# Peptides against a protein of PDB entry 6FRK: the designs that were tried, part 20

Target 1, 411 residues: chain A of PDB entry 6FRK
Amino acid sequence: NEEVLNAMLKEVCTALLEADVNIKLVKQLRENVKSAIDLEEMASGLNKRKMIQHAVFKELVKLVDPGVKAWTPTKGKQNVIMFVGLQGSGKTTTCSKLAYYYQRKGWKTCLICADTFRAGAFDQLKQNATKARIPFYGSYTEMDPVIIASEGVEKFKNENFEIIIVDTSGRHKQEDSLFEEMLQVANAIQPDNIVYVMDASIGQACEAQAKAFKDKVDVASVIVTKLDGHAKGGGALSAVAATKSPIIFIGTGEHIDDFEPFKTQPFISKLLGMGDIEGLIDKVNELKLDDNEALIEKLKHGQFTLRDMYEQFQNIMKMGPFSQILGMIPGFGTDFMSKGNEQESMARLKKLMTIMDSMNDQELDSTDGAKVFSKQPGRIQRVARGSGVSTRDVQELLTQYTKFAQMVKKM

## One batch from the design tools (peptide; aimed at target 1 L326)

Design b1_p12_4_s2 (made by RFdiffusion4, then SolubleMPNN; from b1_p12_4, 7 letters changed)
Fold by OpenDDE base, seed 4:
Structure b1_p12_4_s2 (fold): chain B 411 residues (1-411), chain A 12 residues (1-12)
Amino acid sequence: as target 1 above (411 residues)
Amino acid sequence: DSLEELLKKVLL
């Protein structure tokens, strides 16, 4: 049993290292998982894999919890949010995304460009802000970021802005001059929150980078960017560990809407390749679809029927325009559903539902619906005739269902 | 298939 545990933990540790999780955190996780697993309970014939997976999941959840409550803006107050991070971290884009996020929630938001180091920084911010209809401040002539930040903060305070986001200079390297500038800006504007923006794609460098920022400025929040790329997000754990600060948001693409509040459970599920079921469940729960708890419970038990799939398609159809649903699915950029693709996708969903409407309760409620159809191929022909579709269309539906049911069984 | 990916995301 201990050898099997050690082998499985070695595979998990390898996968976490390949996911850019810091070697120290992986070692600590391995020790914590070993200590949390009762070897006697594993002897009792429980699914050893599921126990280890749950223990790993629990310890990863602890690694993204800094033990401190995330800062949240106060409604009706002037909240100054200073952004810090290297050039290429997505800092400037993330400032615009955060401003847009709060604006859409009915906050009076603005942007300040205190990046005097990069030529065209203000033009880039202005372009992004103008597209999003976010008020902005900056200078083409002032070279002192402290002056720009102070004037911009004062202006927007006087105009009763609730969210005042200050973008600072990002350099390619950690330079003392950058940290001095950040400290001077922070001292001048006295931000309510300092947000460190980190690129997830920098891998093992996440710890050292995050630490260097935390050692110089009082980072209170982390935003992780480029989680739509090849980065599995393990660097986010390193950022939390180094900054002792919560991840508040994640960037999931290039579009201004490719930005979401950080959720621990979905993030860890995705990191482990368990699927984003919890993130979707949470997003679906934010839509107040009453029937989700019962589905979540079934999914946790590895039960997934054709009826459960049908109910999910109904829920998707109730969520409104498919463009909003896709914008809610991590890694489907807004480009994936042009208005033409939305109608086609809804027509496809409706076709699948029409096929399922021709199924009987035994077929719909079977925990292995595909096996019911495979044992009695005449069912496929009946359903095809009943729904006015080809036997191929029914087989394609059953193939999709089988893929889903197999993934739910792996959870 | 855009639908398969959507369904993978929504159901998985």
Scores: peptide ipSAE 0.025, ipTM 0.505, DockQ to the pose 0.052
OpenDDE base, seeds 1, 2, 3, 5: peptide ipSAE 0.000, 0.000, 0.010, 0.000; ipTM 0.346, 0.310, 0.461, 0.342; seeds 1, 5 fail the geometry check

Design b1_p12_4_s3 (made by RFdiffusion4, then SolubleMPNN; from b1_p12_4, 8 letters changed)
Fold by OpenDDE base, seed 2:
Structure b1_p12_4_s3 (fold): chain B 411 residues (1-411), chain A 12 residues (1-12)
Amino acid sequence: as target 1 above (411 residues)
Amino acid sequence: DSELELLNKLLA
């Protein structure tokens, strides 16, 4: 039993390390999971794998929870939000995304460019703000970020703005001068919230960077960017651990709309390659497709057929940013995102649909489609021949379907 | 060195 536990924990630890989770956190998780699992309960014939997965999931949820309630802006008040983070973290883009998010929610929102160090920072912010119709402040001539931040905050306070976002200078490395500048800006404007923006793609460096910022400025919130790329988001755990601050939003792409409130459960599910069914449902609801209500109702009742999966794939193909949506489907996240662009993801989805096009109505409409195929393996061979694929490709589809259907049954 | 040793210990 201990050997089985150790083997499964090794697989989980490997997967978490491959997801850019900090090695110390992976060690701590391993120890916490070992302490949380009753080896006697594992002996009683319980599904050892499910118990370990549940324990791992529970401990990952705890690692993402700093035990501190996220700061939220107060409606009708002047809320000053200062952004801090390294250059290339997506900080400036994230300022615009957050401003746009609040503007779309009916907040009187503005942007201040206090990045005087980077040439063209103000032009970039101005361009983003103008496209989003967000009021902005900055200077081409003033080089002191404290003056720019103070004047901009005062201006927008006097104009009764509710959300005042201040973008600060980033550097390529941890520099004491950067931290001193950030502290001077923070002291001058007295922000209600300091947001650290972290690039998830920096992997194991996430802890050291997040800690360096927290040790110098009073970071109260974290935003994680570039979760659409190769980064599986394990660095987010490191950021929470180091800053002791909640993740409030995630950046999921380059577009101004590629920004969402952080949800712990979906994030951990995605990190483990379990998919984000809740986010998929939310996204399906946002599309206002008339056919979505029937699908959502079936999902709520834990009924999911191969036909429902096919229809969901058709909907996904209509949704546009295809890579993001595939990453939300259980079993598609890691293997689909890692291998290619949006076109390759689309081609893979079309391949899966072509496999399902070779299924009959009894197979498609079965509430246990995988069991229909398992009882009569000749069906797999028929579908494989009909779709021009291997029996392995059909088995992989059925495995993905089974994972999805099992998650839907738990909802 | 210590992180590599820890990695080896986690992956052993």
Scores: peptide ipSAE 0.035, ipTM 0.719, DockQ to the pose 0.009
OpenDDE base, seeds 1, 3, 4, 5: peptide ipSAE 0.022, 0.008, 0.031, 0.029; ipTM 0.571, 0.342, 0.650, 0.680; seed 3 fails the geometry check

Design b1_p12_4_s4 (made by RFdiffusion4, then SolubleMPNN; from b1_p12_4, 7 letters changed)
Fold by OpenDDE base, seed 2:
Structure b1_p12_4_s4 (fold): chain B 411 residues (1-411), chain A 12 residues (1-12)
Amino acid sequence: as target 1 above (411 residues)
Amino acid sequence: DSLEELLNKLLL
């Protein structure tokens, strides 16, 4: 039993290291999982794999939870949010994404460019802000970020802005001069929240970077960027561990809309390659499809019919660009984001739906739809003829359905 | 198959 546990934990540890989880956190997780797994309960014939997966999931959830409630802006107050982070972390883009998020939620939001170090920083912020119709402040002549930040915060306070976002200078490396400048800005503007922006793609460097920021400035929130790339997000665990601050949002692409509130469960599921069911459920719920609660209940009970699969395909088709759904799924390479692959994927879904349109209610509503077809092969031939497809295409659909129904039963 | 991987990850 201990050898099997150690082998499975080795595979999980390898996968977490390949997901850019810090080696110390992986070691700690391994020890915590070993301590949480009763080896005596594993002897009782429980599914050892499920128990280990659940223990790993539970310990990863704890690693993402700093035990501190995230700061939230107060409606009708002036909330000053200072952004800090290295150059190339996506900090400036993330300021615009956060401003746009709050603006879309009906907050009076503005942006301040206190990045005097980077040539064209203010022009970039101005372009992003103008496209999003977000008010902005900055200077082409003032070189002191403290003056710009102070004047901008005062201006927008006097204009009764609710969300005042201050973008600061980034450096290419951890430099003491950067940290002193950030501290001077923070002391001058007295921010209600300091947001550290971290690039997930820096892998094992996430811990050292996040620690260096936390040791110098009072980081209270983390935003993780570039989670749409090859970064599996394991660096986010390192950021939480180092900063002891919650992840509040994630950046999931280059567009201003590629920004979402951080959710622990979906993120850990994604990190483990278990899929983002909860994020899918939430997006499906945002579509106000009344049928979603019934589907979620059926999934929770391990019931999945061909009709439930059909309804899911309808929901996927309603969710908009298939590229945005694919980007939620770990290990769909950037090549799936091509317009050609979206049309092909939608055509495949539509073909599968057309096959199911030729099924009867007994076939669609059966909790063992594949067995209904296996017991009466004449049904496959009927459906194939009705939908204008091969018997092989129907068999492939039933094979896919069977894999899904087995997964739902394993949930 | 990309759709099978998609669906597997959406239903996992």
Scores: peptide ipSAE 0.007, ipTM 0.450, DockQ to the pose 0.050
OpenDDE base, seeds 1, 3, 4, 5: peptide ipSAE 0.000, 0.008, 0.006, 0.006; ipTM 0.276, 0.460, 0.428, 0.362; seeds 3, 4, 5 fail the geometry check

Design b1_p12_5 (made by RFdiffusion4)
Pose (drawn by RFdiffusion4):
Structure b1_p12_5 (pose): chain A 374 residues (1-38, 47-273, 303-411), chain P 12 residues (1-12)
Amino acid sequence: NEEVLNAMLKEVCTALLEADVNIKLVKQLRENVKSAIDNKRKMIQHAVFKELVKLVDPGVKAWTPTKGKQNVIMFVGLQGSGKTTTCSKLAYYYQRKGWKTCLICADTFRAGAFDQLKQNATKARIPFYGSYTEMDPVIIASEGVEKFKNENFEIIIVDTSGRHKQEDSLFEEMLQVANAIQPDNIVYVMDASIGQACEAQAKAFKDKVDVASVIVTKLDGHAKGGGALSAVAATKSPIIFIGTGEHIDDFEPFKTQPFISKLLGQFTLRDMYEQFQNIMKMGPFSQILGMIPGFGTDFMSKGNEQESMARLKKLMTIMDSMNDQELDSTDGAKVFSKQPGRIQRVARGSGVSTRDVQELLTQYTKFAQMVKKM
Amino acid sequence: LAEVYQEIRELL
């Protein structure tokens, strides 16, 4: 049985290693689901599913904008990850939700970058800012957020150039652009086909600049996006959106369950009964109930107080014979009145007859009357 | 509690 756990466990470790999941997290997840584990494919895959939900959970809720206030969003990520494409996908998303959204092109390096964001904004009917001539992104971002602030826009999305960590020149310039415009949220956009080099770059981005949200693009293809587990752990940020194509409407919010599945592949007879059950639990205590001075009108009249401390176990064979629908019903007496066929099965395996209940049903009706009167 | 008990006794 120890060999059936390991053959089926190394088959999921290969399923995650093929899904570009970091080898550090696969080796760690393997001994996490091995230590926490101490119709067969369901008792195993349910344990694997709960261990994955433990990893995709960063514990941090997403940053959401406030209507009527200026929200500056700054995009960061590697070269070619889809920042300019996801810039228009997000401005189009909120603009359709009713936000005064605008775009700013703070890329002064990439050829045809302002022309790219201009044509994406021209198409989606979204205001845009940038420059062919301005070579300083700190100047383009500052003079754009200033313009769209004096025009009272609520979503101001600043696009930046692609950068990698070994370029300290572009990492300083990213930190200065973030310090000039002071963004409310910084989004780390990552390609879904990224391999093992993801945790190092995503971590260096978190160190130089405060990353609060992560977007995974190019998920409409064969890439399952296992590199996102390493960006969530590195940036400490949740995934808010995913990209699912080249167009502006190929964009939707991140849901954890489908991504993990792809990455993996009035008084009733019942109340009359519980009140009785507590009066029998407090039944050997009936002599305490006759204590009160001037209140002892009678005690155990006709000896029938002894069987009121004996009827509740026989009535419990009826509850033992009941399932969770009858037991958890608001009116435990209405489930059997409509279907007196349930009065025969309760009588079979519990040894009580269907006759005994007629005297109980009269005793029930009287009890149900004096509680609605209560 | 004693009143509930008396009511149950009257019904018995």

Design b1_p12_5_s1 (made by RFdiffusion4, then SolubleMPNN; from b1_p12_5, 7 letters changed)
Fold by OpenDDE base, seed 5:
Structure b1_p12_5_s1 (fold): chain B 411 residues (1-411), chain A 12 residues (1-12)
Amino acid sequence: as target 1 above (411 residues)
Amino acid sequence: LAELYRLLSKIL
């Protein structure tokens, strides 16, 4: 029994290390799981695998929980949120995402660019803010970030803004000058919340970086970025451990909507490669894909048309990056699609939809669309001409559809 | 739905 436990724990520890979880945290988790599992209960014929999985899951949930309640903005007050983080962490993009998140919730939100060090920082923030219709402040001439931050905060307080987000300068390395500048800005504007933005792709460096920021400024919240990439999110555990601060949001892509509130259970499920079926259901429901009930009912009856496939392609395009959706499915890790593959996959989806846009209602609504085309080959030629593709491309689409329709009949 | 997307991932 102990040998089986040790073997299973070794596999879990390997997977967590491959997920960029800090080696100290993995060791501690292994000890905690060993202490939580009664070997006598394991001898009684209980599902040993489920017990170990549950114990691992429970200990990972504890590692993500700092035991501190996340800061939340107060309605009808001016809430100043200062962003800190390294250059390239996605800090500036995350400021815009957070501003947009609160704006969509009916908060009067604004952005301040106090990054005087990076050439074009203000232009980038201005571009993002303008695209999202978010009010912004910054200077092309003022070089002191304290002056810019103070003037911007005062301006937006006087205009009764509820959410005032301040972006600060980042550096490529931990520099004392950066930390002194951040402390001066923090002292001048007296933020209600300091948000550390961390790139999940830095892996084992997350602990040391997060600690360096927490040792200099009162970091109260963490945002983890680039969870759409190869980053399995294990660095997030290191950030929580080092900052003793909750993860409040995650950045899941490059779009302004690729930003969501942090949920512990879905995150740990995804980290373990268990997927996030609940988050997939929530995301499907948030998109008001009301047509899914009608589809689910058709699927239960083993019916699947070319139109039903087209509607699912539209739904995937609405859900955001396909890699994120796949990463919510059990057995699809975040690494399944490299960043280069998302644009190519979306272009491929769009090509398939363009072929289907040249089909007629009889072809789209047939319960055996492939048979309709096989009985009348002239339909393939018509669709190929209408969509500007080869007859082979249409046949490949119909072959794909046939695989789907056969699977649905087996569901 | 998850199986549908799993099949889509093999096609895309």
Scores: peptide ipSAE 0.075, ipTM 0.722, DockQ to the pose 0.107
OpenDDE base, seeds 1, 2, 3, 4: peptide ipSAE 0.070, 0.063, 0.070, 0.052; ipTM 0.719, 0.716, 0.720, 0.702

Design b1_p12_5_s2 (made by RFdiffusion4, then SolubleMPNN; from b1_p12_5, 8 letters changed)
Fold by OpenDDE base, seed 3:
Structure b1_p12_5_s2 (fold): chain B 411 residues (1-411), chain A 12 residues (1-12)
Amino acid sequence: as target 1 above (411 residues)
Amino acid sequence: LTELYKLLQKIL
């Protein structure tokens, strides 16, 4: 029994190391899991695998909990949120995402660009802010980030903004000059929250990076970015361990909406490749897809039309990046959708929808859409001409539809 | 829904 436990723990430890979990945390987790598993309970014929998985899950949940309550903005107050992090961490993008998140919740939100080091930082922030209709401040002429941050914070305090987000300079590496600048800005503006932005894709460097920031500035919150890529999220555990600060949000893609409040249980489930069924349900519910019940009933009856397929493609497009949806499905690990495949898959969906936009209601609403086209091949040529595609592309769509409808009939 | 999305993934 102990040999089996040790073998299974070795596999879990290997998978956690491959997920960019720090080797010290993996060792600690292994010891904690060993201590939490009663070998006598393992002898009683309980599914040893489920017991170990549950023990691992509980210990990972503890590693994500710093034991500190996350800072939350106060309504009717001016909340200053300072962002810190390396260049390329997604910091500037995350400032815009957070601003947009609060704006959509009815907070009076603004952005300040205190990045004087990077050429075009203010133009980038201005572009993002303008696109999101978020008020912004910055300078093309002032080179002192302390002056810009102070003036911007004062301006927006006087204008009764509730959320004042300050983006700071990022460097390519940890440099003393960066930390001194961040400390000077923090001392000048006295932020209510300092948010460290970390790129999850930096792997084993997450601990050392997060620690270096926490040792210099009073990091109170963490945001983890690039969790849409090959980053398995193990670096997030390292950030929490090093900063002793909660993860408040995660960045899950390149779009301004690819930003969500951090939820511990879904995150650990995803990290273990268990999927996020709850997050999928929440995301489906947030879309107010009232039409899904009618579709589910049709599917239960083995009915599936080209219109039903079109509506599903619309729903997938509304849910955002297909990689995120797939990453919520158990057994579809992060490895299945490289970022290149997502844009291609969305372009493919849009192409299929454009083909269906050239179909008539008789074709779309037929319970045997493929047979309608097979009986009258002239329909394929009409749809192909209407959508600007080949007759082969229409035949491929009908082949896909037929495969789908056959699977629905087997459900 | 999960099975539907698995099916969609096999088609896409």
Scores: peptide ipSAE 0.013, ipTM 0.506, DockQ to the pose 0.114
OpenDDE base, seeds 1, 2, 4, 5: peptide ipSAE 0.011, 0.012, 0.010, 0.011; ipTM 0.494, 0.514, 0.485, 0.491

Design b1_p12_5_s3 (made by RFdiffusion4, then SolubleMPNN; from b1_p12_5, 6 letters changed)
Fold by OpenDDE base, seed 1:
Structure b1_p12_5_s3 (fold): chain B 411 residues (1-411), chain A 12 residues (1-12)
Amino acid sequence: as target 1 above (411 residues)
Amino acid sequence: LVELYLELQKLL
C-alpha cells in the first residue's frame, strides 16, 4: 500500500512540476498529503486514486489561501489601486481589464499612466482606455512618474472617481531603480491597494520574482496573467507563498473581457486537470439561459430568425475564447484548438454581427430571413452599404443563416 | 451552445 501511494504521489508531483508548481512547495505538499492520507482507509478497498486526488486538492487549496482577507474597494469612496510588476507581465493590459470590470459593475473608474520609462506606454493605455470608454490621465512631456501619479490621483479624487488605477513603470528584470521609483510613487499617492501582476508563463521564476517585489513594496493583492497559454498556473501558488497576499483576479486572454475574479476551487480543479465543470456551469448560467429557454422553445418549433442567430453570436462572444470553454471540459486540453483559428473565427463573427446591425426588425425577426432578402434584392444592397461590406458578404451571411435554420428544422 | 459553436466552427 505505501509503495502504491508513493508511486501515485510521484505521478502527482511530476504533474505539479509540469504545471510550474515550485519544487519546494511540491515537496511540502507530498509530505502533507502522506500525513493526511489514512493508509487504513486505503486498505479497505476505497478508490485510492480518488482519495489521493482529494487529499492533493485540499492541500493545494491551503497553498492558495494566504490566510489574509482580500482587499475590496469601498463604494462611494476614492479607492487608489497601484499596479506593480515587470515589463511583459501583462500589467498595462490588466489595468485596463480591472478598470473595465469595475466600470461594468457601475463604478466610476479611471486610469493613470505613470509609466515614463517605456516609450509609447501612454499611447497604449490611451488606446485601451478610449476603446473601453474609460477616463485616463498621463503626460507626453513629464518624465517624473511621481508627479504624473500625484497629479492624476488628485484630479480624479476631485472629480469623485471611485476606482483610480495607477499603472507604473516596469523593467525587464528586478532593478533597485525600479523599486525606488515604485516606493516614491507609493509614498506620494498612498494607495489603498498595491497589486502585483505576475506572468504565469515564467514558471519556477515566479517565487523569486514575487518575493523580490514583496520585500521592497507592500504588495496586498496578486493578479496572475497569461493563464490561457501553456501556463498551468502553478506559479500562482509561488506568488501567494512569497507575497502572503491573495490572488484577486486572473487574466485568461488578450481581450478586455478575458478577466475574472479568482475562484480557488475552479483554479485548483483546472491545475489538476480535473476540468472546471463549476466554471463551465457558471459561464453557461451567466449566459442568461432563461433567454435560451425561449430560444430552445423556438428551436423545438423549428423557428430560427436572424435575431436569434445574432443573440447566439453575442452569447458565444460573451463566453470568451472557445479554447477556454474547451479547457473547462475534462479531457479537452487547452491545446485542442490552435489559437490562430479562434481570433479569425471571432473576427468573422464580429463581421457577421456588423452586417446584421444594418438589418431592420422585419429582416431580423422573420422566420425566413433569407426569403425576405430573396424577394427584395434591394435589401441586400441597403445592408451592404450600411455595414460597409460587399453584396456578396451579405449573401454569404444569408447562406450561413439558411444552413443554420435548416439544421434547427432537423432538430 | 457547444454543439452550436462546433457547427459554427465547421461553417466559419
Scores: peptide ipSAE 0.022, ipTM 0.531, DockQ to the pose 0.115
OpenDDE base, seeds 2, 3, 4, 5: peptide ipSAE 0.019, 0.019, 0.021, 0.022; ipTM 0.518, 0.533, 0.534, 0.534; seed 3 fails the geometry check

Design b1_p12_5_s4 (made by RFdiffusion4, then SolubleMPNN; from b1_p12_5, 7 letters changed)
Fold by OpenDDE base, seed 1:
Structure b1_p12_5_s4 (fold): chain B 411 residues (1-411), chain A 12 residues (1-12)
Amino acid sequence: as target 1 above (411 residues)
Amino acid sequence: LTDLYKELLKLL
């Protein structure tokens, strides 16, 4: 039994290291899991794999909990949020995502660009802010970030903004000059929250980076970025351990909507390759499919049309990157879609939609669309010509539709 | 609904 436990723990530890979990945290987790598992209960024929997975899950949940309550903005007050982090961490993009998140929640939100070090930082922020219709402040001529931050905060306080986000300069490395600049800005604007932005893709470097920021500035919150790619998020555990600060949000792609409140349970489930069925359901529900009730009612009656399939393809395209959505399905690892496959999958989906755009309402709204085409083969030729595809491509689409319609009849 | 999306995504 102990040998089996040690073998399974070795496999879990390897998977956690491959997920960029810090080697010290993996060692500590292994010891904690060994201490928490009753070897006698494992002998009684209980599913040893489920017990170990549950023990690992519980210990990972503890590692993500800093024991400190996350800061939350106060409604009707001025809340100054200062962003800190290295260049390339996604800090500037994350400022815009957070501003847009609060704006969509009905907060009076603004952005300040206090990055004087990076050429074009203000233009980038201005483009993002303008696209999202978020008020912004910055300078093309002022080189002191303290002056820009102070003037911008004062301006937006006087205009009764509720969320005032300050983007600061990054550097390529941890430099004393960066930390001095951050301290001067923080002292001048007196932020209600300091958010450290970390790139999840830097792996084992997350701990040392997060510690260096916490040792110099009063980091109170963490945002983890680039959780859309091969970054399995293990670096997030290192950031929490080093900063003793909660993760408040995660960045899940390049779009302004690719930003969500941090949820511990889904994150740890995804980190363990258990998938995130809850996050998949939430993403499906965040699609304000006013027609979800109508679709659910059709599905209950075993009805599924080509139009219903087209609408679900549009919904999938709105859910964000396919790699993320697949990574929410148990057994589809983040590695299942290489970056090359995502463009190909999107092109395939668009091709299927283009074929359906050449169908008529009788074909789209039929409860047995495949039978409509089988009874009148001339329809296949019309659709193929209309969409610029082969008759074979239309037949392949109808074959796929038939599989879905059969699945829905079994639901 | 989740099973429908799982099967839709397997086609991609």
Scores: peptide ipSAE 0.183, ipTM 0.836, DockQ to the pose 0.098
OpenDDE base, seeds 2, 3, 4, 5: peptide ipSAE 0.154, 0.140, 0.153, 0.155; ipTM 0.819, 0.808, 0.813, 0.820

